# Designs tried in a protein design run: peptides against a protein of PDB entry 7AL2. Part 84

Target 1, 85 residues: chain A of PDB entry 7AL2
Amino acid sequence: YEIMLIRPKTIDDINYVVDQVLEESNPVILDLSFLEKESPANFKLAGEKIKQMRSNYGAEALLLSRCNDKNLIIIAPKGVSLVRK

## One batch from the design tools (peptide; made by RFdiffusion4, then SolubleMPNN)

Design b2_p26_3_s1 (from b2_p26_3, 12 letters changed)
Fold by OpenDDE base, seed 1:
Structure b2_p26_3_s1 (fold): chain B 85 residues (1-85), chain A 26 residues (1-26)
Amino acid sequence: as target 1 above (85 residues)
Amino acid sequence: SEEEELEERFDEFIEESGIEVAEDAY
């Protein structure tokens, strides 16, 4: 599989994340800082999509870092485990 | 303030999305 990196800015980007996780089974490392600051509605949508991926498809999602300029999250599809060492 | 608004928005996001939070995320 591939690991996708993205800082989504649009609904299309959000849907791209969903497709990568659910259809391609690729983990995605994403920075939601743009949506958080510039599009509260799409930031909320992103949260809803993450919940749906977790609840309906067994994806895992983990906040890696929160600071003034980053909202860094990894989303892993079912079958790819996130392991802390 | 804008900072407080962003913090509240983020907290709501965490609650809604249900994502886990790394121990040293903050």
Scores: peptide ipSAE 0.748, ipTM 0.939, DockQ to the pose 0.886
Fold by OpenDDE base, seed 3:
Structure b2_p26_3_s1 (fold): chain B 85 residues (1-85), chain A 26 residues (1-26)
Amino acid sequence: as target 1 above (85 residues)
Amino acid sequence: SEEEELEERFDEFIEESGIEVAEDAY
C-alpha cells in the first residue's frame, strides 16, 4: 500500500483524506496545524470525520506529535495495524 | 490569548475525535 502525506487547508483536502482511508485503503499522515490556526470550523470538521472513520469503519488514529509548528496524526484503515515496539 | 484559544481548541479536538496519543507526542 501507499502512505499519503498531507497538510489539509480546505474541505476538499479533508474529503481527500477520507477517500484515501476508506476507498483506497491507504494510511494517511496529516498535519492539522493549518486548520487549527486558520479555519477552526474545518478543524472541528476534521475531528468529526476522524471519529466517523474510527467508529463506523474500524480505522485507527494516533497523535504522533504536538508542538508549535505541527499537529501530526496518522490514520490507518481497517486491516493496517499501528504497532508499538 | 491566542495561545489559550489554541490550547482549548486542541483539547476539544482530542476529546471529539477520540484519537489515541503517542507516549512522547508532547
Scores: peptide ipSAE 0.748, ipTM 0.939, DockQ to the pose 0.831
Fold by OpenDDE base, seed 2:
Structure b2_p26_3_s1 (fold): chain B 85 residues (1-85), chain A 26 residues (1-26)
Amino acid sequence: as target 1 above (85 residues)
Amino acid sequence: SEEEELEERFDEFIEESGIEVAEDAY
């Protein structure tokens, strides 16, 4: 699989993340800082999509880092385990 | 303030999304 990197800015970007996780089975490392600051509605939508992926498809999601202008999250599809050493 | 609003928005996001939080995320 591939690990996708994206800082989503639009609904299309959010849907791209969903497609990568659910259809392509690729983990995604995304930075939600743009949506958080510039589009509260789409930021909320992103959260809902993440919940759906977790609840309905067994995806895992983990906040990696939150600092100035960074909101890094990894979403792993079912079958890819996030392991802490 | 804007900062407080962002923090509340983020907290709501965490609650809604149900994502885990890394130990040193903040």
Scores: peptide ipSAE 0.748, ipTM 0.939, DockQ to the pose 0.845
Fold by OpenDDE base, seed 5:
Structure b2_p26_3_s1 (fold): chain B 85 residues (1-85), chain A 26 residues (1-26)
Amino acid sequence: as target 1 above (85 residues)
Amino acid sequence: SEEEELEERFDEFIEESGIEVAEDAY
């Protein structure tokens, strides 16, 4: 598989993340800081999509880093395990 | 304030999404 990197700015970008995880089975490392600050509605939507991927498809999601200008998250499809060393 | 608004928005996001939080994410 491939690991996708994205900082979503639009609904299309959010749907791209969903497609990568669910259809392509690729982990995605994403920064939600743009949506968080510029589009509260789409930021909320992103959260809902993440929940849906977790609840309905067994995806796993982990907050990697949070600061004033970063909201870094990894989302892994069901077949990929996130392991702490 | 803007900071408080972002904190609240982020907390709601964590609750809704159900994502895990790394040990030193903050």
Scores: peptide ipSAE 0.748, ipTM 0.939, DockQ to the pose 0.884

Design b2_p26_3_s2 (from b2_p26_3, 11 letters changed)
Fold by OpenDDE base, seed 5:
Structure b2_p26_3_s2 (fold): chain B 85 residues (1-85), chain A 26 residues (1-26)
Amino acid sequence: as target 1 above (85 residues)
Amino acid sequence: SEEEELEKRFEEFIKESGIEVAEDAY
């Protein structure tokens, strides 16, 4: 698999993340800081999509870093485990 | 304030999404 990196800015970007996780089975490292600040509605939508991926498809999601300018999350598709060293 | 609004929005995001939080994420 490949690991995708993205800072979503639009609904299309959110759907791209979903497609990468569910259709391509690629982990995604994403920064939600743009949506968090610029589009509360799409930020909420992103959260809903993450829940759906977790609840319905067995994806795993982990907040890696949160600060004023970053909201870094990794989403792993089912079959890719996130392991703490 | 803007800071309070962002924090509230983020906390709601965590609750809704159900994501785990890494050690030292903050």
Scores: peptide ipSAE 0.749, ipTM 0.939, DockQ to the pose 0.854
Fold by OpenDDE base, seed 1:
Structure b2_p26_3_s2 (fold): chain B 85 residues (1-85), chain A 26 residues (1-26)
Amino acid sequence: as target 1 above (85 residues)
Amino acid sequence: SEEEELEKRFEEFIKESGIEVAEDAY
């Protein structure tokens, strides 16, 4: 598989993340800082999509880093484990 | 303030999404 990196700016980008995780089974490392600051509605949507991927498809999602300019999250499809240490 | 609003929005996102938080994320 591939690991995708993206800083979503649009709904299309959010859907791209969903497709990568669910259809391609690729982990995605994403920075949600743009949506958080520039589009509260799409930021909320992103959260809903993440919940759906976790709840309905067994994806895992982990906040890696929260700072002034970044909101880094990794989303792993079912079958790819996120392991600490 | 804007900072407080962003922080509130982020916390709401965490609650809604259900994502885990790394030990040293902050």
Scores: peptide ipSAE 0.749, ipTM 0.939, DockQ to the pose 0.872
Fold by OpenDDE base, seed 3:
Structure b2_p26_3_s2 (fold): chain B 85 residues (1-85), chain A 26 residues (1-26)
Amino acid sequence: as target 1 above (85 residues)
Amino acid sequence: SEEEELEKRFEEFIKESGIEVAEDAY
């Protein structure tokens, strides 16, 4: 599979993440720092989409790093496990 | 302040999304 990297800025970008996880079965590493600062409504929407993917489709989601300029999250589709070594 | 608002927004995001938090995320 492929691992997608994205810093979403629009609703279309959010839907792209959903499509990659659910339709393409690709993990996505995303930085939500743009949305949380510039579009609180779409930041909230992103959170809702993540919850839906976890609750309804068995996706996993993990916060990797939070700092002044980054909000890094990995979302893995069902069948791709996130393992701490 | 803007920093306070961002912190509150982020904490709400974590609660609502239900994502896990890595040990060294912060």
Scores: peptide ipSAE 0.749, ipTM 0.939, DockQ to the pose 0.846
Fold by OpenDDE base, seed 2:
Structure b2_p26_3_s2 (fold): chain B 85 residues (1-85), chain A 26 residues (1-26)
Amino acid sequence: as target 1 above (85 residues)
Amino acid sequence: SEEEELEKRFEEFIKESGIEVAEDAY
């Protein structure tokens, strides 16, 4: 698999994340800082999509880091395990 | 304040999405 890196800015970007996780089975490291600051509605939508991926498709999602500039989350498709050492 | 609003928005996001939070995320 590939690890996708994206800072979503649009609904199309959000849907891209969903497609990568569910259809391509690629983990995604995403920065939600743009949506968080610039589009509360799409930020909320992103959260709903993440919930759906977790609840319905067995994806895992983990907040890696949050600061003033970044909001980093990894989403792993079913079959890819997140391991803490 | 705007900062407080962002924090509230983020907390709502965590609750809604159900994502885990790394120990050193903040």
Scores: peptide ipSAE 0.749, ipTM 0.939, DockQ to the pose 0.841

Design b2_p26_3_s3 (from b2_p26_3, 12 letters changed)
Fold by OpenDDE base, seed 3:
Structure b2_p26_3_s3 (fold): chain B 85 residues (1-85), chain A 26 residues (1-26)
Amino acid sequence: as target 1 above (85 residues)
Amino acid sequence: SMEKELEERFEEFIKESGIEVAEDAY
C-alpha cells in the first residue's frame, strides 16, 4: 500500500482523506494545524469524519504529535495495524 | 487569547473524534 501525506486546507482535502482511507485502503498522515487556525468549522468536520471512519469502517486514528506548528495524526484503514514496539 | 481558544478547540476535537493519543504526543 501507499502512505499519503497531506495538510488539509479545504473540504475537498478532507474528502480526499476519506477516499484514500475507505476506497483506496491507504493510510494517511495528516497535519490539521491549518484547519485548527484558519477554519474552525472544517476542523470540527474533520473530527466528525474521523469518528465516522473509526466507528463505521474499522479505521484506527492516532495523534502522533501536537505542538505550536503541527497537529499530526495517522489514520489507518481496516487491515493495516498501528503497532507500538 | 488565541492560545486559550486553540487549546479549547483542540480538546473538543480529541473528545469528538475519539482518536488515541501517542505516549509522547505533547
Scores: peptide ipSAE 0.752, ipTM 0.940, DockQ to the pose 0.845
Fold by OpenDDE base, seed 5:
Structure b2_p26_3_s3 (fold): chain B 85 residues (1-85), chain A 26 residues (1-26)
Amino acid sequence: as target 1 above (85 residues)
Amino acid sequence: SMEKELEERFEEFIKESGIEVAEDAY
């Protein structure tokens, strides 16, 4: 698989993330800081999509870093394990 | 304030999404 990196800015970008995880089975490292600051509605939508991927498809999601200018999350499709060492 | 607004928005995001939080994420 491939690991995708994205800082979503639009609904199309959010759907791209969903497609990568669910259709392509690729982990995605994403920064939600743009949506968080610029589009509260789409930020909320992103959270809903993440829940849906977790609840319905067995995806795993982990907040890697949170600061004033970063909201870094990894989403792994079912079958790709996130392991802490 | 903007800080409080963003914090509330983020906390709601965490609750809704159900994501795990890395130990040193903050």
Scores: peptide ipSAE 0.753, ipTM 0.940, DockQ to the pose 0.885
Fold by OpenDDE base, seed 1:
Structure b2_p26_3_s3 (fold): chain B 85 residues (1-85), chain A 26 residues (1-26)
Amino acid sequence: as target 1 above (85 residues)
Amino acid sequence: SMEKELEERFEEFIKESGIEVAEDAY
């Protein structure tokens, strides 16, 4: 598989994340800081999509870092485990 | 303030999305 990196800015980007996780089974490392600051509605939508991926498809999602300019999250599809060492 | 607004927005996002939070994320 591939690991996708994205800082989504649009609904299309959000849907791209969903497609990568659910259809391609690729983990995605994403920075939601743009949506958080510039589009509260799409930030909320991103959260809803993440919940749906977790609840309906067994994806895992983990906040890696929260700082002034980053909202860094990894989403792993079912079958790819996130392991803390 | 904008800082407070973003903080509230983020906390609501965590609550609603259900994502896990790394121990040293903050």
Scores: peptide ipSAE 0.752, ipTM 0.940, DockQ to the pose 0.890
Fold by OpenDDE base, seed 4:
Structure b2_p26_3_s3 (fold): chain B 85 residues (1-85), chain A 26 residues (1-26)
Amino acid sequence: as target 1 above (85 residues)
Amino acid sequence: SMEKELEERFEEFIKESGIEVAEDAY
C-alpha cells in the first residue's frame, strides 16, 4: 500500500481522504490546520467522516501532534495497525 | 481570543471524531 500525505482544504479533499482509506486501503497522514482555521464547517465534517470510518469500517485514527501551525493525524484502514514501540 | 476559539473548536473535533491522542501530541 501507499501512505498518502494531504493538508485538506476543500470538501473534495475530505472525500479524497475517505476514498483513500476505504476504497484504496491506504493510510493517510493529514494536516487539518487549514480547515480548523479557515472552514469550521468542513473541519466539523472531517471529524464526522473520521468517526464514520472508525465506527463503520474499522479504521483507526490518531492525533500525532498539535503544535504551531500543525494538526497532524494518521488514519489507518482496517488491516493496517498503528503500533507504539 | 482566537486561541481560545481554536482550542474549543479542536476539542469539539476530538470529541466528535473519537480519535486517539498520542501521549506527547500537545
Scores: peptide ipSAE 0.753, ipTM 0.941, DockQ to the pose 0.858

Design b2_p26_4_s1
Fold by OpenDDE base, seed 4:
Structure b2_p26_4_s1 (fold): chain B 85 residues (1-85), chain A 26 residues (1-26)
Amino acid sequence: as target 1 above (85 residues)
Amino acid sequence: SDKELEEKYKKEKEEKEEKKRKEEEE
């Protein structure tokens, strides 16, 4: 598998993330800082899709960094274990 | 399995698209 890194800006980008996780089985590192600042609606949508992937498809998500200017999350498909040390 | 997840995802997308079409036809 590949590890994708993306800073989503549009709904298409969000859907790309979903496709990477669910169809390609690739972990995705997300920078949500753009959506958080520029599009509260799409930020909420991204959050809902992450929750759906976790609840319905066995995806796992970890917060990597949360500060004033950063909102990094990794989403892994089922079968890829995320471990925080 | 990853294949099963992909199939579930595709099926859910198809169901959502079908629902959307039905709502647009009403």
Scores: peptide ipSAE 0.031, ipTM 0.453, DockQ to the pose 0.000; fails the geometry check
Fold by OpenDDE base, seed 1:
Structure b2_p26_4_s1 (fold): chain B 85 residues (1-85), chain A 26 residues (1-26)
Amino acid sequence: as target 1 above (85 residues)
Amino acid sequence: SDKELEEKYKKEKEEKEEKKRKEEEE
């Protein structure tokens, strides 16, 4: 598998994340800082999609970093384990 | 004052931790 890195800016980017996790079985490292600042609606949508992937498809998510200019989350498909030490 | 700054930092830390918890639950 590949690890994808993206800072989503659009709905298409959000859907890309969903496709990577669910269809391609690739973990995705997301920086949600753009959506959080520029598009509350798309930020909410991204959160809903993450919740759906976790609830319906067994995806796993961990917050990596939260600061003023970054909101980093890793999302992994069911087959990839995320471990916090 | 140093006390006001410390209180501001404490509040900011608490707010960040609350946001962090909410985001980890996504």
Scores: peptide ipSAE 0.011, ipTM 0.253, DockQ to the pose 0.000
Fold by OpenDDE base, seed 5:
Order: sequence, then C-alpha cells, then structure tokens
Structure b2_p26_4_s1 (fold): chain B 85 residues (1-85), chain A 26 residues (1-26)
Amino acid sequence: as target 1 above (85 residues)
Amino acid sequence: SDKELEEKYKKEKEEKEEKKRKEEEE
C-alpha cells in the first residue's frame, strides 16, 4: 500500500481521503488545518467521515500534531496497525 | 481483508444511491 499525504481544502479532497482509506486501503496522513480555519462545515464533515470509517469499517485514527497551523491526523484502514511509541 | 472492505464500501455506496433514487421517485 501507499501512504498518502494531503491537506484537504474541498469536499472532493475529503472524498479522496475516504476513497484512499476504504477503496485503496491506503493510510492517509491529513492536515485538517485548512478546513478548520476556512470551512467549519467541511471540517465537521471530515470529522464525521473519519468517525464513519472508524465505526463502520474498522479504520483507526491517531492525532500526530496539533497547533495553530497544523492539525495532523493519520487514518489507517483496517489491517494496518497504528502504534504510538 | 482489504478486498472485503472494498466490496463493503462499494455495496454501501450502491445501496445509498438506490435509496436516494427511490426516495426521489416518491
């Protein structure tokens, strides 16, 4: 699999993340800072999609970094283990 | 498996689209 890196800006980008995780089984490192600042609605949508992937498909999500300019999360599909050390 | 997950995702998407079509026809 591949590890995707994206800073979503649009709904299409959010859907891209979903497709990568669920269809391609690729982990995604995403920076939600743009959505958080520019589109609270899409930020909420992204959060809901992440929750859905976790609840319905066994995806896992971990916070990598949180600051004013970064909101980095990794989402892994079922079968890819995320380990924090 | 990853393939099983993909199939579930596709089926769910198709089911949602079908439901939307049925609701729009009513």
Scores: peptide ipSAE 0.024, ipTM 0.440, DockQ to the pose 0.000
Fold by OpenDDE base, seed 2:
Structure b2_p26_4_s1 (fold): chain B 85 residues (1-85), chain A 26 residues (1-26)
Amino acid sequence: as target 1 above (85 residues)
Amino acid sequence: SDKELEEKYKKEKEEKEEKKRKEEEE
């Protein structure tokens, strides 16, 4: 598998993340800072999609970094374990 | 950087996968 890095800006980008995790079984490192600042609606949508992937498909998510200009999260598909040391 | 974080994670996963393959071959 591949590890994807993306800073989503559109609904299409959000759906791309979902496809990478669920269809391609690729972990994705997401920077949600653009959506958080520019599109509250799409930011909420992204959060809902992440929750759905966790609840319904066994995905895992970890916060990597949070500051004024960054909201970095990794989401991994089922079968890829995320471990915090 | 975000790229460094990605590469670090990738390396750790590759090491775990290699370990798993070796254990399966034994």
Scores: peptide ipSAE 0.015, ipTM 0.272, DockQ to the pose 0.000

Design b2_p26_4_s2
Fold by OpenDDE base, seed 1:
Structure b2_p26_4_s2 (fold): chain B 85 residues (1-85), chain A 26 residues (1-26)
Amino acid sequence: as target 1 above (85 residues)
Amino acid sequence: DKKKLEELYKKEKEEKKKLEEKLKEE
């Protein structure tokens, strides 16, 4: 598999993340800082989709970094385990 | 599976509809 990195700015970017996780079975490292600052609606949408992937498809998500200009989250498909040591 | 994506979109639509209904009640 591949690990995708993206800082989503549009709904299309959010849907791309969903496609990568559910269809391609690729983990995605997301920086949600743009949506958080520029589009509260799309930020909420992204959060809802992440929750749905976790609840319905066994995806796993971890916060990697949270600071003033970054909001990094990794989301992995069911077949990829995320381990914090 | 295309079905998984379709299910996700359907649930999203349902949640949006519920939110709109709540906003109308406020």
Scores: peptide ipSAE 0.052, ipTM 0.511, DockQ to the pose 0.000
Fold by OpenDDE base, seed 2:
Structure b2_p26_4_s2 (fold): chain B 85 residues (1-85), chain A 26 residues (1-26)
Amino acid sequence: as target 1 above (85 residues)
Amino acid sequence: DKKKLEELYKKEKEEKKKLEEKLKEE
């Protein structure tokens, strides 16, 4: 698999993340800081889709960093294990 | 494949409807 890196800015970017996780089975490291600041609606949408992927498709999500200018999360498809040690 | 995305969109609509109903009841 490949690890995708993205800072989503649009709905298309959000759907790209979903496609990468569910169809391509690629983990995605995403920075949600842009959406959080610039589009509360799309930020909410992103959160809902992440929750749906976790609940319905066995995806895992892990917070990597939360600070003033970054909101980094990794989302892994089912079959790719995320381990915190 | 495409079915997975369609399933997500359907569930999203259902969740939005549930939220709207809760807001109306409050």
Scores: peptide ipSAE 0.048, ipTM 0.496, DockQ to the pose 0.000
Fold by OpenDDE base, seed 3:
Structure b2_p26_4_s2 (fold): chain B 85 residues (1-85), chain A 26 residues (1-26)
Amino acid sequence: as target 1 above (85 residues)
Amino acid sequence: DKKKLEELYKKEKEEKKKLEEKLKEE
C-alpha cells in the first residue's frame, strides 16, 4: 500500500480521501486545518466521513498533531493497524 | 466497494437535509 498525504481544500479532496481509504486501501495522513479555517461546513463533512469510515468500515483514525496551524490525522483502512507506543 | 461509497453519499445527503431544516426553524 501507499501512504497518502493531503491537505484537503475542497469536497473533491474529501472524497479523494474516502476513495483512498475504502477503495485503494491506502492510509491517509491529512491536515484538516484549511477546511477548519475556510469552510466549517466542509470541515464538519470531513469529520462525519471519517467517523462513518470508522464506524461502518473498520477504519482507524489517530490524531497526530493539533495546534494553531495544523490539524493532522492519520486514517488507516481496516487491514492496517495503528499503534501508539 | 462502489456500493459502500454510494452508501456514504446517501447518508451525507440525509444529514444535509436535516441541517437545512434546522436552519429554517431558527
Scores: peptide ipSAE 0.047, ipTM 0.504, DockQ to the pose 0.000
Fold by OpenDDE base, seed 5:
Structure b2_p26_4_s2 (fold): chain B 85 residues (1-85), chain A 26 residues (1-26)
Amino acid sequence: as target 1 above (85 residues)
Amino acid sequence: DKKKLEELYKKEKEEKKKLEEKLKEE
């Protein structure tokens, strides 16, 4: 598999993340800081889709970093285990 | 599998409808 990196800015970018996780089975490291600042509606939408992937498809999500200018999350498909040690 | 993306969209619509119904009851 490949690890995808993206800072979503549009709904199309959000759907790209969903496609990578569910169709390509690729983990995605995403920075939500743009959506959080520029589009509260799309930020909420991104959160809903992440929750749906977790609830319905066995995806896992972990917060990597939360600071002044970043909101980094990793989303992994069911076949890829996230381990904290 | 395009079906997976379609399922997410359907569930999103269902959640929105449920929220609207709850708001009407309040």
Scores: peptide ipSAE 0.052, ipTM 0.504, DockQ to the pose 0.000; fails the geometry check

Design b2_p26_5_s1 (from b2_p26_5, 7 letters changed)
Fold by OpenDDE base, seed 5:
Structure b2_p26_5_s1 (fold): chain B 85 residues (1-85), chain A 26 residues (1-26)
Amino acid sequence: as target 1 above (85 residues)
Amino acid sequence: EEFDEEKFRKEAEEALKKNNIELVRE
């Protein structure tokens, strides 16, 4: 598999992430900086979706970087484990 | 707002290394 990289800007992008994790079983690295800056509503929605994937579908999520205007998060689907070496 | 995919890719890889994260398919 390949890790999907995305800086979501729209609800469609958020749903794309959900599809990648839940339907395609692909890990995703997100930069949430755009949503955080430009759309508080969609930023909140993205957070809710991530929480739902963790709570209901066995996904894992980890904050990778939070510097300045960056907000990088990795989401691993069920079946892909995040392991700290 | 511009988005540099190459910079993002490098940033992501660097972040994975900094966090010492490995993905393992179960």
Scores: peptide ipSAE 0.628, ipTM 0.916, DockQ to the pose 0.896
Fold by OpenDDE base, seed 3:
Structure b2_p26_5_s1 (fold): chain B 85 residues (1-85), chain A 26 residues (1-26)
Amino acid sequence: as target 1 above (85 residues)
Amino acid sequence: EEFDEEKFRKEAEEALKKNNIELVRE
C-alpha cells in the first residue's frame, strides 16, 4: 500500500481525501493545520467528512500529532487496519 | 507558509513511529 500525504487547503483537497479513502481505498495522512488557521468553515467541513467516513463507510481515524501548530491525522479506509505495534 | 513536502513526509514517518502504528491491508 501507499499512504497519501496532504495538507488540504481547499474544498477540492478535502474531496480528494474523501476520494482516496472511499474510492481508491488508500490510507491518508492529513495535516489540517492550514485549514485550522485559515478557514474555520473548511476545517469544520473536513471534520464532518471524516466523521461521515467513519460512521457510514467503516473508515478509521487516529490523531498522530498535535504540536507546533500541526494537526496530523491518519485515516484508514475500510479494509486497512491501524495496528499498534 | 509554503508547504514543504519533504519535511511533511519525514514528520509523518516519525509520527507513525512515535505512535507505534502499522497499517495492515486486509
Scores: peptide ipSAE 0.628, ipTM 0.915, DockQ to the pose 0.857; fails the geometry check
Fold by OpenDDE base, seed 2:
Structure b2_p26_5_s1 (fold): chain B 85 residues (1-85), chain A 26 residues (1-26)
Amino acid sequence: as target 1 above (85 residues)
Amino acid sequence: EEFDEEKFRKEAEEALKKNNIELVRE
């Protein structure tokens, strides 16, 4: 499998993530550090979108790393399971 | 800060390893 990687900076980037998960069925690893520092509003929006994907579309999300100015989250679309070894 | 895609890729791989996470497609 291939995982899409993105550090979103804009609303368009956030919507790209949503499209990858819901329409393309691609797992995505996000670095939310840019939004967290530069746009509280878009950071909040990103979080809301992730919640919506989990609640309404069967997506799975996991915090991978939260240290210093890093904030990595993986989102798996419905049909892709995150399995801990 | 300028975004380094290669660095990010390595960080992602390391993070998956650290969390012992694998993805399984049904």
Scores: peptide ipSAE 0.627, ipTM 0.915, DockQ to the pose 0.854
Fold by OpenDDE base, seed 4:
Structure b2_p26_5_s1 (fold): chain B 85 residues (1-85), chain A 26 residues (1-26)
Amino acid sequence: as target 1 above (85 residues)
Amino acid sequence: EEFDEEKFRKEAEEALKKNNIELVRE
């Protein structure tokens, strides 16, 4: 697998994340800082999509970092485990 | 602000390390 990296700016980007996780079974590391600052509505939408992937499709999500003006989250599809060392 | 992909990649790697996270395909 490949970990996809994206800082989403649009709804299309959000849907890209969903496709990567659900259709391609790729983990994604997101920086939500753009949406958080520029579009409360799309930031909320992104959060709802993440919740849906967790609740309905067995995805995992973890906050990686909130420092230095970033908001990094990793989303792992079903079949990829996030393991603490 | 323009998105710096290389910086983001480094930040992602550092964040994974900081959180002691490993990804394992089942």
Scores: peptide ipSAE 0.628, ipTM 0.915, DockQ to the pose 0.899

